# Designs tried in a protein design run: peptides against a protein of PDB entry 4AID. Part 24

Target 1, 242 residues: chain A of PDB entry 4AID
Amino acid sequence: FDIKRKTIEWGGKTLVLETGRIARQADGAVLATMGETVVLATAVFAKSQKPGQDFFPLTVNYQEKTFAAGKIPGGFFKREGRPSEKETLVSRLIDRPIRPLFVKGFKNEVQVVVTVLQHDLENDPDILGMVAASAALCLSGAPFMGPIGAARVGWVDGAYVLNPTLDEMKESKMDLVVAGTADAVMMVESEIQELSEEIVLGGVNFAHQQMQAVIDAIIDLAEHAAKEPFAFEPEDTDAIKA

## One batch from the design tools (peptide; aimed at target 1 V103 F230 F232)

Design b2_p16_1_s2 (made by RFdiffusion4, then SolubleMPNN; its pose is not in this set)
Fold by OpenDDE base, seed 4:
Structure b2_p16_1_s2 (fold): chain B 242 residues (1-242), chain A 16 residues (1-16)
Amino acid sequence: as target 1 above (242 residues)
Amino acid sequence: TWPAPEPAPPPEVVFR
């Protein structure tokens, strides 16, 4: 097996991005680890557009498997079938920042699946899932103009905390999730308790700065492990909407 | 393109 691994220190934790061991049949596949939380992201894309396809058919599915349920808060009651409210929310958190980064006119089916394999009860798999999905897309050869990074920011004891633990989040006055490229913030989602707009904007900036190390790690992994870019020529009519 | 927000004053970053 040709296993490629990138390891960085990120917010006082070791982030590991690995490819080549699992899900080799996908276009891109990344095993991401932070602490003892482990996610597998897979990206698969169709090599042709369906006849009459009028929209970009991107599907993002975040799922927490029943074998991990014993280590996931509230996971014991996960039934196979309908996504939980959490799984639906996190699927949208991953979808929102990646959707606009696909090349205009690309209407081939894309499926991103993020599977929580292990949870440590400290590191939330949502941020890790966003990072892993970004990395899997960058490895896939899909016409994706990533990578994105992602970060959660807390506000604890008058300071910003990068990717607070689930215990630190109980003391946090902010749950701020940011995703972006190297150059731009693409998505902000926030739950805030009595904080000034200045603190929130500072949190967005902090998140965007801290995610650069993750973006660089994904680029480095892609330089060593990405598939050849899929040859896609947008129709001239789709280029005019730029 | 959202303008890159102006660099907020450097947060007190506590890396614990």
Scores: peptide ipSAE 0.025, ipTM 0.553, DockQ to the pose 0.048
OpenDDE base, seeds 1, 2, 3, 5: peptide ipSAE 0.024, 0.019, 0.022, 0.024; ipTM 0.549, 0.543, 0.562, 0.562

Design b2_p16_1_s3 (made by RFdiffusion4, then SolubleMPNN; its pose is not in this set)
Fold by OpenDDE base, seed 4:
Structure b2_p16_1_s3 (fold): chain B 242 residues (1-242), chain A 16 residues (1-16)
Amino acid sequence: as target 1 above (242 residues)
Amino acid sequence: TWPAPPPAPPPEIVRR
């Protein structure tokens, strides 16, 4: 087993990105850990376009399995089948920033699956899932112009808090999720309680700054463990729309 | 080398 691991300190917590132990049949697979929260992201892409494919068929599926349900708030009621409201929302949080980063004209089927394996009741697996999905795509050889980073920002006692715990979030006046590349913010999702626009914009900037360490960690992992880039040439008609 | 990514869309700021 060739196991590659990147470990960084991030917001006072250890983030671990690991590949090569699990899901080797995927194009990319990353086991991400923060605290005792553990997620597995897998990326799989088709090596050809389906005949008559007119849109980019990206599917993102975030799932919290029943074996982790004993450690997930509300997880005891997860039936196999239809995604929960949370799973649907987190799947969209992952989808939104990654979708525009695929090369124009690429219409091969892409499936990203994020599975929560363990939850510590402190670290939300959504941010970790975004990071893991980004890393899995960067390892896959898919024509993905990532990585993305992601961060949650709280506002507690008049300060920004990076990736607040579930307990710190009870005191937070902000739940701000940001995703972006090294150069740009791609997505902002925010729930705010009576905060100025200046504080919210400052939170976006703080998130984008703090996610750079994660972006760099994904790049370092990819340099050591990425598959060869998939040979894809966009049709000339798609290049003219760039 | 992949083509340069399209310019990032303006961030969707969804306030709930």
Scores: peptide ipSAE 0.017, ipTM 0.562, DockQ to the pose 0.730
OpenDDE base, seeds 1, 2, 3, 5: peptide ipSAE 0.009, 0.009, 0.009, 0.009; ipTM 0.558, 0.522, 0.394, 0.412

Design b2_p16_1_s4 (made by RFdiffusion4, then SolubleMPNN; its pose is not in this set)
Fold by OpenDDE base, seed 2:
Structure b2_p16_1_s4 (fold): chain B 242 residues (1-242), chain A 16 residues (1-16)
Amino acid sequence: as target 1 above (242 residues)
Amino acid sequence: TWPAPAPAPPPEVIRF
């Protein structure tokens, strides 16, 4: 087993990104840990386009499996087959920032699966899932122009808090999820209680600054563990405008 | 070498 691991301190918590131990049949696979919350992200992509494929077939599936449900707030026995509201929302949170970063003209099937393996009741697996999905894609050799970072920002006692705990979030006037590249904010999702636009914008900037350490950690992991880039040449779609 | 990514789309801001 060639296990590569990156560990950083991030928002006062240890973030661990690990590859090479599990899901080795995937194109990319990352086990991400923050506190005692653990997620497995896998990226798989088809090596050919399906005949008649007209759109980019990206699927993102975030799953909080029943084995983690004993440690997930509100984790009733999930009947196999229907995503929860949370699973649906988090799947979209992961999809939105990554979808634009695939090379234009790539229409091979891509599947990202994020599975919550453990939950600590402090660290939400959504942010960790976004980070892990980004890392798994960067390791996969898929034509993905990541990494993305992600961060949650709270507003507690008149200050920004990076990745507030579930308990700190009860006191937070802001639930701001941001995803971006090193250079750009790609996605913002926000629930805000009576805060100025200035504070919210400051929160986006704070998130983008704080996610750089995660982006750098994914890059460092990819330099040591990424597969060879998939040989893909985009069809010169600009030649059709001549 | 991958082609340069298209300029990042403007951030989707979903406010609930």
Scores: peptide ipSAE 0.015, ipTM 0.518, DockQ to the pose 0.830
OpenDDE base, seeds 1, 3, 4, 5: peptide ipSAE 0.012, 0.008, 0.010, 0.011; ipTM 0.504, 0.377, 0.505, 0.498

Design b2_p16_2 (made by RFdiffusion4)
Pose (drawn by RFdiffusion4):
Structure b2_p16_2 (pose): chain A 242 residues (1-242), chain P 16 residues (1-16)
Amino acid sequence: as target 1 above (242 residues)
Amino acid sequence: SAAEMREEAIAKAREK
């Protein structure tokens, strides 16, 4: 039972989100393609709380398979091993904006895994990885507040540029990754060539405008394909506090 | 409830 939101031509690149063919046993699994870079994002959460668990346990694992680029690993064991710098950075890049959007009071194990299956030498899977992770979370039925969008905004020839490719990045004076909900920017991360607060802030806002098409697309797929929502009421400590 | 909160968040997103 196969389902796509393949629409979203997004910033001139085709973004496809598919579910129901791959990884049917996960709570949420989305194969996401942008251009010809492909990641599978899966989301599973436990349907129970561990005794005495006192914080919200969430793990995000982002991993690149070297076959995503047609190469065998250079390591003595010819197999992927410990995460690289890029994999741990991208893992925090997904975790940061998601961790606060789970319902306050929820403490079940939640694991989201994103695996890079194909890299097209142009479209960085890191942003795509964020979008696919967000899509799988919405589909899983866990208490995860609305989708998240994300984008990289560059600054080339005096203009904002959405999701610039790796070659476009050589000419950019800004590298800004923003992830947000429909209402709010949730995270920023950037490296900037001494640009003003105004332009930087402009890029953040441009990104939040440009990522709406993605949130829409996730909401659209969730309308067709999401699992039943997991019931979770927080405790009404409201009367005791007053 | 978490369901009601998520529906409100989606509804607000549709208003945009």

Design b2_p16_2_s1 (made by RFdiffusion4, then SolubleMPNN; from b2_p16_2, 6 letters changed)
Fold by OpenDDE base, seed 5:
Structure b2_p16_2_s1 (fold): chain B 242 residues (1-242), chain A 16 residues (1-16)
Amino acid sequence: as target 1 above (242 residues)
Amino acid sequence: SAKEKREEVIERARKK
């Protein structure tokens, strides 16, 4: 098996991005690890557009399977078939920054699936899932103009903390999730307790700076493992109406 | 741009 791996130190933790071991049937597949939290992202895209397709059919599904639930605090036995609230929220967190980065006019079905395989009870799999999804899309050959990076920022003891642990988050006055490209912030989601706009904006900037190492890691992985780009030329008509 | 970076990543990937 041709396994490609990128490892970086990120926020005092080892981030590992791996491809080529599992989910080879996908267009892109990345196993991402931070601490002992492990996620699998897969990207699959249709090689043709459905007749009459009028919108971009992107589906993002984040899922925490029940086998991981024995290691997930508060992992209620997920009733078969319905996403939890967390899964729905994280699916949106992944969707929001990636959706704008597809080439305009691309209306082939795209499915991104992020599966939590392991949870260490310290590192939340959401950020890791965002990173893994970005990497999987970059490897897939889909007309995705990523990568995105992602970061969580806490505010603990009057300082920014990159990807705080679940325990550090209890003491945090901020839960700030940022996703972006190397050049732009694409998404901000925040829960804030009595912090100034200046601190929040500083947190966004901190996140965007800290995610560059992840973006570079995804690029390096893609340089070694990306599939040939899918030959897609947007019809000129969709470009002119911007 | 993200486009140029994607093209660069792809071009580098094709050259290997």
Scores: peptide ipSAE 0.044, ipTM 0.698, DockQ to the pose 0.154
OpenDDE base, seeds 1, 2, 3, 4: peptide ipSAE 0.024, 0.027, 0.026, 0.032; ipTM 0.648, 0.677, 0.673, 0.689

Design b2_p16_2_s2 (made by RFdiffusion4, then SolubleMPNN; from b2_p16_2, 7 letters changed)
Fold by OpenDDE base, seed 1:
Structure b2_p16_2_s2 (fold): chain B 242 residues (1-242), chain A 16 residues (1-16)
Amino acid sequence: as target 1 above (242 residues)
Amino acid sequence: SAAEAQAAVIARARAK
């Protein structure tokens, strides 16, 4: 097995990005770990466009499967069925920042699947899932102009906290999820309790600064493990207007 | 090309 691994210290926790052990049938596959929370992201893309395809067919599925629920209190056996509210929301959090980063005119089917394998009840798998999905896409050879990083920012005792634990979040006046590239913020989602716009904007900036280490870690992993880029040339749609 | 665009993203990230 050609296993590649990147490890960084991030917000006082060890982040591990690993590829080459599992899901080898995918175009990209990343096992991401923070604390004892573990996610698997897979990226698969079609090598041709369907005739008459008029939109970009990206599907993102985040899943908290029942084998992780052995540690999750109140995890009723969700029968294989309708996504939970959380799974639906996190799937959108992953979709929003990655969708605009595909090369314009690429309309091959892309499927991103993020599966929570383990949950430690301290580290939320959503941020880890965003990071893992970004890494899996960068490894896949798909025409994805990432990576993205992601971060959660809390406001506890008058300070920003990077990726607060579930217990720290109970005392937080802010739940701010940010995703972005090295150069730009791509997505913000926030729940805020009576904080100034200055503190919120400072939180976005803090998140964007803190995610650079993750972006760099994904790049380093991709340098060692990415597949050859898929040869894609968009049809010159400007040549049809002449 | 998409390959050049992806390579350019990686290259820009390395140049910071």
Scores: peptide ipSAE 0.075, ipTM 0.763, DockQ to the pose 0.746
OpenDDE base, seeds 2, 3, 4, 5: peptide ipSAE 0.048, 0.057, 0.051, 0.068; ipTM 0.712, 0.725, 0.715, 0.731

Design b2_p16_2_s3 (made by RFdiffusion4, then SolubleMPNN; from b2_p16_2, 5 letters changed)
Fold by OpenDDE base, seed 2:
Structure b2_p16_2_s3 (fold): chain B 242 residues (1-242), chain A 16 residues (1-16)
Amino acid sequence: as target 1 above (242 residues)
Amino acid sequence: SAKELREEVIKRAREK
């Protein structure tokens, strides 16, 4: 196995991004770990578009599978076949920032699957899933203009907290999820309790600054493990206007 | 090309 691994310290926790051991049949596959929370992200894309395809067919599926249920809170036998509310929300959180970053005119099917393999009851798999999905896409060879980073920001005892634990979040006046590139914020999702706009905007800036280390880690992993880019020529109208 | 565009994005991300 040609296993590549990147490890960083991030918000006082060890983040590990690994490729080459699991799901090698995917175009990109990343095993991401923070604490004892473990997710597998896979990216698969079609090598041709369907005849008459008029939209970009991206699907994102976040799953908390039954095999992880012994380590996931409320992991009772989820009825086979329908995503939970959480799985639906997290799938959207991953979809929103990545969808705009595909090269325009690319209409091949893309499937991103994020599977929670383990949950430590401290580190939420959502942020880890966003990071893993970004990394898997960067490794895949798909025409994806990432990476994205992601961060959760809390407000505890009058300070910003990067990726608060589930227990720290009970004391937090803010649940702020941010995703972005090195250059731009792509998505903000927030639940705020009696905080000023200034504190919230400061939280977005804090998140964007803190996710740079993750973006750099994904880039470093991609330099060592990315597949050759898929041979796709963008339309001239979509050339990055300087 | 998609390759050149990706290389440019990676380059820009490293220059920060």
Scores: peptide ipSAE 0.148, ipTM 0.809, DockQ to the pose 0.830
OpenDDE base, seeds 1, 3, 4, 5: peptide ipSAE 0.030, 0.053, 0.086, 0.045; ipTM 0.701, 0.717, 0.734, 0.723

Design b2_p16_2_s4 (made by RFdiffusion4, then SolubleMPNN; from b2_p16_2, 7 letters changed)
Fold by OpenDDE base, seed 2:
Structure b2_p16_2_s4 (fold): chain B 242 residues (1-242), chain A 16 residues (1-16)
Amino acid sequence: as target 1 above (242 residues)
Amino acid sequence: SAKELREKVIEEARKK
């Protein structure tokens, strides 16, 4: 097994990104850990386009499986067959920032699956899932112009808090999820309690600054473990407008 | 190529 690992300190927590141990049949696979929360992201893409494919067929599926339910709040008996509201929301949070970063004209099927393997009841697997999905895509060889980083920002006692715990979030006046590249914010999702626009905008900037360490960690992992890029040439009509 | 585009994005991200 050629196991590659990147470890960083991020918001006072250890983030570990690992590849090469599990899900080696995927194009990209990353085991991400923060605290005792563990997620597996896999990226798989078709090596050809389906005849008559007119849209980019990206599917993102975030799953909190029943084997992790012993540590997931409310994880008693997930009904087999329909995603929970949380699973649907987090799947969208992952989809939104990554979808625009695929090379235009690429219409091969892409499947991103994020599976929660363990939950520590402190670190929410959503942010970890976003990071892991980004890393898995960067390793896959798909024509993805990432990485993205992601961060949650709280507002506790008049200060920004990076990736607050589930308990710290009870005291937070802000739940701000940001995803972006090194250069740009790609997605913002926020729930805010009586805060000024200035504090919220400052939170977006704080998130974007703090996610750079994660972006750099994904790049470093990709330098050591990425597959050869898939041979794809974009259609000439789109290269002139970039 | 998609390779060259990704390499540029990675190189730009490393320069920050």
Scores: peptide ipSAE 0.027, ipTM 0.609, DockQ to the pose 0.846
OpenDDE base, seeds 1, 3, 4, 5: peptide ipSAE 0.021, 0.023, 0.008, 0.011; ipTM 0.620, 0.637, 0.365, 0.450

Design b2_p16_3 (made by RFdiffusion4)
Pose (drawn by RFdiffusion4):
Structure b2_p16_3 (pose): chain A 242 residues (1-242), chain P 16 residues (1-16)
Amino acid sequence: as target 1 above (242 residues)
Amino acid sequence: SRAEEYTEALKEAIYA
C-alpha cells in the first residue's frame, strides 16, 4: 500500500516522499528523494516506559553508505565503521530541533535512523535527511508536535538562495541551516562571511518562509498514511503547583 | 490555518 507526496516541486528541485513500500515494520518509514539524492528515514518508539527512566531518551543516527556514491570504502576493512565528522554533525542537526517537540512528560525510547542511499553530487542529503526524519516521525504516531521543515539558505550575488547545490555553495558568502515548525524557527547553524545581523536574520526568515511547502507536504502524507496516534496524557500537576 | 488545525487535532488525539 504505497503512497507518495511527490508534488512539492521545491525551490526548483523535485522532492518526493514515499511510504508503505520500504521498512513496513518501523513505526514510521519514509523514503525521501530530492533531485537524485535518496535517504530512508525510519522512526521507532517503544510502546512502554522503562522503570525509573527520568529523562526522554532519543537517539538519532544519520549514516552514509559509500555505495550511495558508487565507491567502496578506503579503509583497511572496506566497510563503513565509526561515524565520521559529517555523520555525527548531521545526527545532532536532526536531534536538536526534534528533541523539544516531543510532548512534555514523555519518556519512551525513541530512535530515528536516516540512511543515505544515493547521493547525486548536487543535493546535500543533510537537509533532505532532516525532512525525511520529520516525515517518519509524523507517520509513526508518536507524541511529536507537528512536522519540522528545514532548509539551507545561501547568499549569492546579493540575494538569498534556497537549498543551494554543492557548486552553488562555492560562490556563496553564507551557509545557514534552519529547521522550524509552522509557527517557529527551532534551530540555526551557519558559517557566514561577515554579513550583517540584518541579512543574516533575513536568511533565517527566508528559510522559515521557504520551508512551509515542506511542512505542508509532510502534513499531506500524514493525512493519507499516518499510523494511529499514540495516546499519551501528561500529568495535570496544575492544581498541586498552584 | 491548516497547520494550526492539524496541531490542535493532534493534541486532542494524543491527549485522549

Design b2_p16_3_s1 (made by RFdiffusion4, then SolubleMPNN; from b2_p16_3, 10 letters changed)
Fold by OpenDDE base, seed 3:
Structure b2_p16_3_s1 (fold): chain B 242 residues (1-242), chain A 16 residues (1-16)
Amino acid sequence: as target 1 above (242 residues)
Amino acid sequence: SRHQEFLEELKKKWSE
C-alpha cells in the first residue's frame, strides 16, 4: 500500500492525516485522527454530468456509526436510515464552506461521506470531519478550489482556546466554528454567551490564523498523494452571452 | 505563498 501521512501539532494535540490504507475505491479518502478521535472522509465524483443537470449535485453525509456506539455519547444503536440532529448539523457545517469552492459550471455528482470511527470523548469529530473532507476532496482530482481549514474556538478564563475539549466547552463562553481557505473565511457558526463583538471577531481571526497549519498540511499531503486533476473544461459562459 | 502557487497550478490545470 502506498500510504501517505502528514502529522502536525495543532492546538496542543496531534493531528494526523493519512491516505492510501482504506477506501481506495473512492476518488479521495482520508483517515484523520486527533487524540483518539478518528474519522474517515471519502470523496467520490461522477466523471460525467447527467443530461439536463441544472444544479451542482453535492451531497455531504456525516455519520456516527454504531460500531463507535458505547464510545460516542448518545451512541445508541441508531436505527438505520435517519440522521440524528447532530449528524444533520455537522453535514451542513461541512457542506457550507466547500460548496462554493467547486469550479463554476461543474455539475457532476459529488458525494462526500464522513464516518466517525472512534470518539475519545474529548475531541469532537465535527472539526476533524471538516478537515478530513477538505483533504479527501483535494486528493480526489475533483475541481475543488480548496483546501479549507476549520477550527473551533472557545473562550475560557478570558482567553481563546483552539478546539476546546468537551469538558473545556462546558466552561466556555463561546462555541465558534470557523471554516475558510488560506485567504478567506467561508463560514462562521457561533453560540456566544454575553461576549463583545470585539472578542467574537478576534475569535474568527484567531481561528483563521490557527487553521493555516491545517491548510498547509492538506496541501503537503495533496502534493504527494493527489490524483491527477479531472479533465474538466468549464462551459464558456461567455459564448452564451454572444 | 505555497498555497497560492498550489491554487494557481490547479487553476492552470482547469483552464487548459
Scores: peptide ipSAE 0.171, ipTM 0.818, DockQ to the pose 0.664
OpenDDE base, seeds 1, 2, 4, 5: peptide ipSAE 0.092, 0.146, 0.007, 0.007; ipTM 0.747, 0.777, 0.413, 0.431

Design b2_p16_3_s2 (made by RFdiffusion4, then SolubleMPNN; from b2_p16_3, 7 letters changed)
Fold by OpenDDE base, seed 4:
Structure b2_p16_3_s2 (fold): chain B 242 residues (1-242), chain A 16 residues (1-16)
Amino acid sequence: as target 1 above (242 residues)
Amino acid sequence: SRAEEFLKKQKELISA
């Protein structure tokens, strides 16, 4: 087994990105770990477009499986079948920043699946899932103009906190999720309690700065483990404007 | 940046 691993210190925690051990049937697969929270992201894409396909068929599915339920808050009540509200929300959080980064004209089916394998009750798997999904896409050979990074920012005791624990979040006046490329913020989602716009904007900047280490880690992993890029001719957008 | 170089290389490989 050719296992590639990248490890970084990130927000005072060890982030591990691993590929090559599991889910080898996927185009890209990444096992991501932060603390004792573990997620598996897989990316699969069709090698042809369906006849008459008029939209980009990207599906993102974040799942917190029942085997992890004993370590997931509220997990004991998870029924098989329908996504929970959390799973639906996190699937959208992953979808939003990645969807615009596919090459224009690419209309092959893409499926991203993020599975929570373990939860430590401190590190939320949502941010880890975003990072893992980004990494899996970069490894896949799909025409994805990533990576993205992601970060959660809290505001605790008058300071920004990168990826606050679930306990620190109880004291936080901000739940700010940011995703972006090295150069641009792609998505912001925020719940804020009585904070100035200046603090919020500062939080976005803080998140974008802190995610650079993750972006670099994904690039490093991809340089060593990515599949060859899928041969795709993008639609000549200049020819359609003429 | 390293990210810009990576993206540039990816774009070149996809367009080839």
Scores: peptide ipSAE 0.272, ipTM 0.851, DockQ to the pose 0.820
OpenDDE base, seeds 1, 2, 3, 5: peptide ipSAE 0.266, 0.225, 0.244, 0.257; ipTM 0.853, 0.821, 0.840, 0.848

Design b2_p16_3_s3 (made by RFdiffusion4, then SolubleMPNN; from b2_p16_3, 9 letters changed)
Fold by OpenDDE base, seed 2:
Structure b2_p16_3_s3 (fold): chain B 242 residues (1-242), chain A 16 residues (1-16)
Amino acid sequence: as target 1 above (242 residues)
Amino acid sequence: SRAQAFLEELKKKWSA
């Protein structure tokens, strides 16, 4: 087994990105850990385009599986079969920033699956899932112009807090999720309680600055563990205009 | 930056 691991300190917590141990059948697979929250991201892409495919067929599925032996967040028996509201929302949070980063003209089916394996009830698996999905895509060999980073920002006692715990979020006046590349913010989602626009914009900037360490960690992992790029030639009309 | 260098390598790999 060729296991590659990247570990960083991020917002006072240890982030671990690991590949090569599990889900080897995927094009890319990353086990991401923060605290005792653990997610598995897998990326799989078709090696050919379906005849008549006119759109980019990207599917992102975030799943919080109730493993009988784990700490089940909130004790809710998830009904088998339909995604929860949270799973639907987080799937969209992952989809939104990654979809624009695929090379234009690539219309092969892509499936990103993020599975929550463990939840510590402190670290929300959504941000971890975004990071893991980005890493899995960067390892896959798919024509993906990532990585993205992601961060949650709270506002507690007049200060920004990076990736607040679920308990810290109860005291937060802001729930700000940001995703982006090294150079650009790609997605913002926010719930805000009576804060100035200046504080919110400062939160976006804070998030984008703090996610650079994650972007660099994904790049480091990809340099050591990425598959060879898939042999894909974009159509000349879809050439990245410099 | 390392990220910019990585992106430039990706652009070369996915350039027509």
Scores: peptide ipSAE 0.445, ipTM 0.909, DockQ to the pose 0.524
OpenDDE base, seeds 1, 3, 4, 5: peptide ipSAE 0.414, 0.438, 0.411, 0.427; ipTM 0.905, 0.907, 0.902, 0.906

Design b2_p16_3_s4 (made by RFdiffusion4, then SolubleMPNN; from b2_p16_3, 8 letters changed)
Fold by OpenDDE base, seed 3:
Structure b2_p16_3_s4 (fold): chain B 242 residues (1-242), chain A 16 residues (1-16)
Amino acid sequence: as target 1 above (242 residues)
Amino acid sequence: SRAEKFLKELLEKINA
């Protein structure tokens, strides 16, 4: 198997992005690890548009499987068949920044699945899932204008903290999730406890700066492991307005 | 910076 791996130090933790070992039937697949938290992201896209498709059919599904439940708080209570509130929220966090980065006019079905394989009870798999999904899309050959990076920022003892642990988050006055490209912030989600706008803006800037290393790591992985780009020319919709 | 201005304008739109 041609296994490609990128490893970086990120926020005092080792981030590993790996492809080529598992889920090779997907268009893109990435095993991402931070600490002992492990996620598998897969990207699959249809090679044709469905007849009558009028919107871009992107589906994002974040899942914490029962086999990982022994390491996931509340995982033992997951009923089969419905996503938890967390799974629904994280699926949206992944969807929001990636959806606008697909080439305009691309209406082929795209499915992104992020599966939590292991949880260390320190590193939340949501940020790792966002990074892994971005990487899987960049490897897939889909007309995706990524990568995105993602980061969580806390505010602990008057300082920004990159990807705070679950224990550090208890003392944090900020839960700020940011996703973006090298050039732009694409999504912000925040819960703030009595912090100034200046501190929050500084947190977004901090997140965007810190995610550049992840973006660069995804690019480096894609240069070595991406599939050939899917040949897609959007119909010149400007010609129909003439 | 130009980036800081953009981020401010973005946050103003997200919080509006």
Scores: peptide ipSAE 0.020, ipTM 0.621, DockQ to the pose 0.033
OpenDDE base, seeds 1, 2, 4, 5: peptide ipSAE 0.006, 0.019, 0.018, 0.019; ipTM 0.323, 0.601, 0.595, 0.603

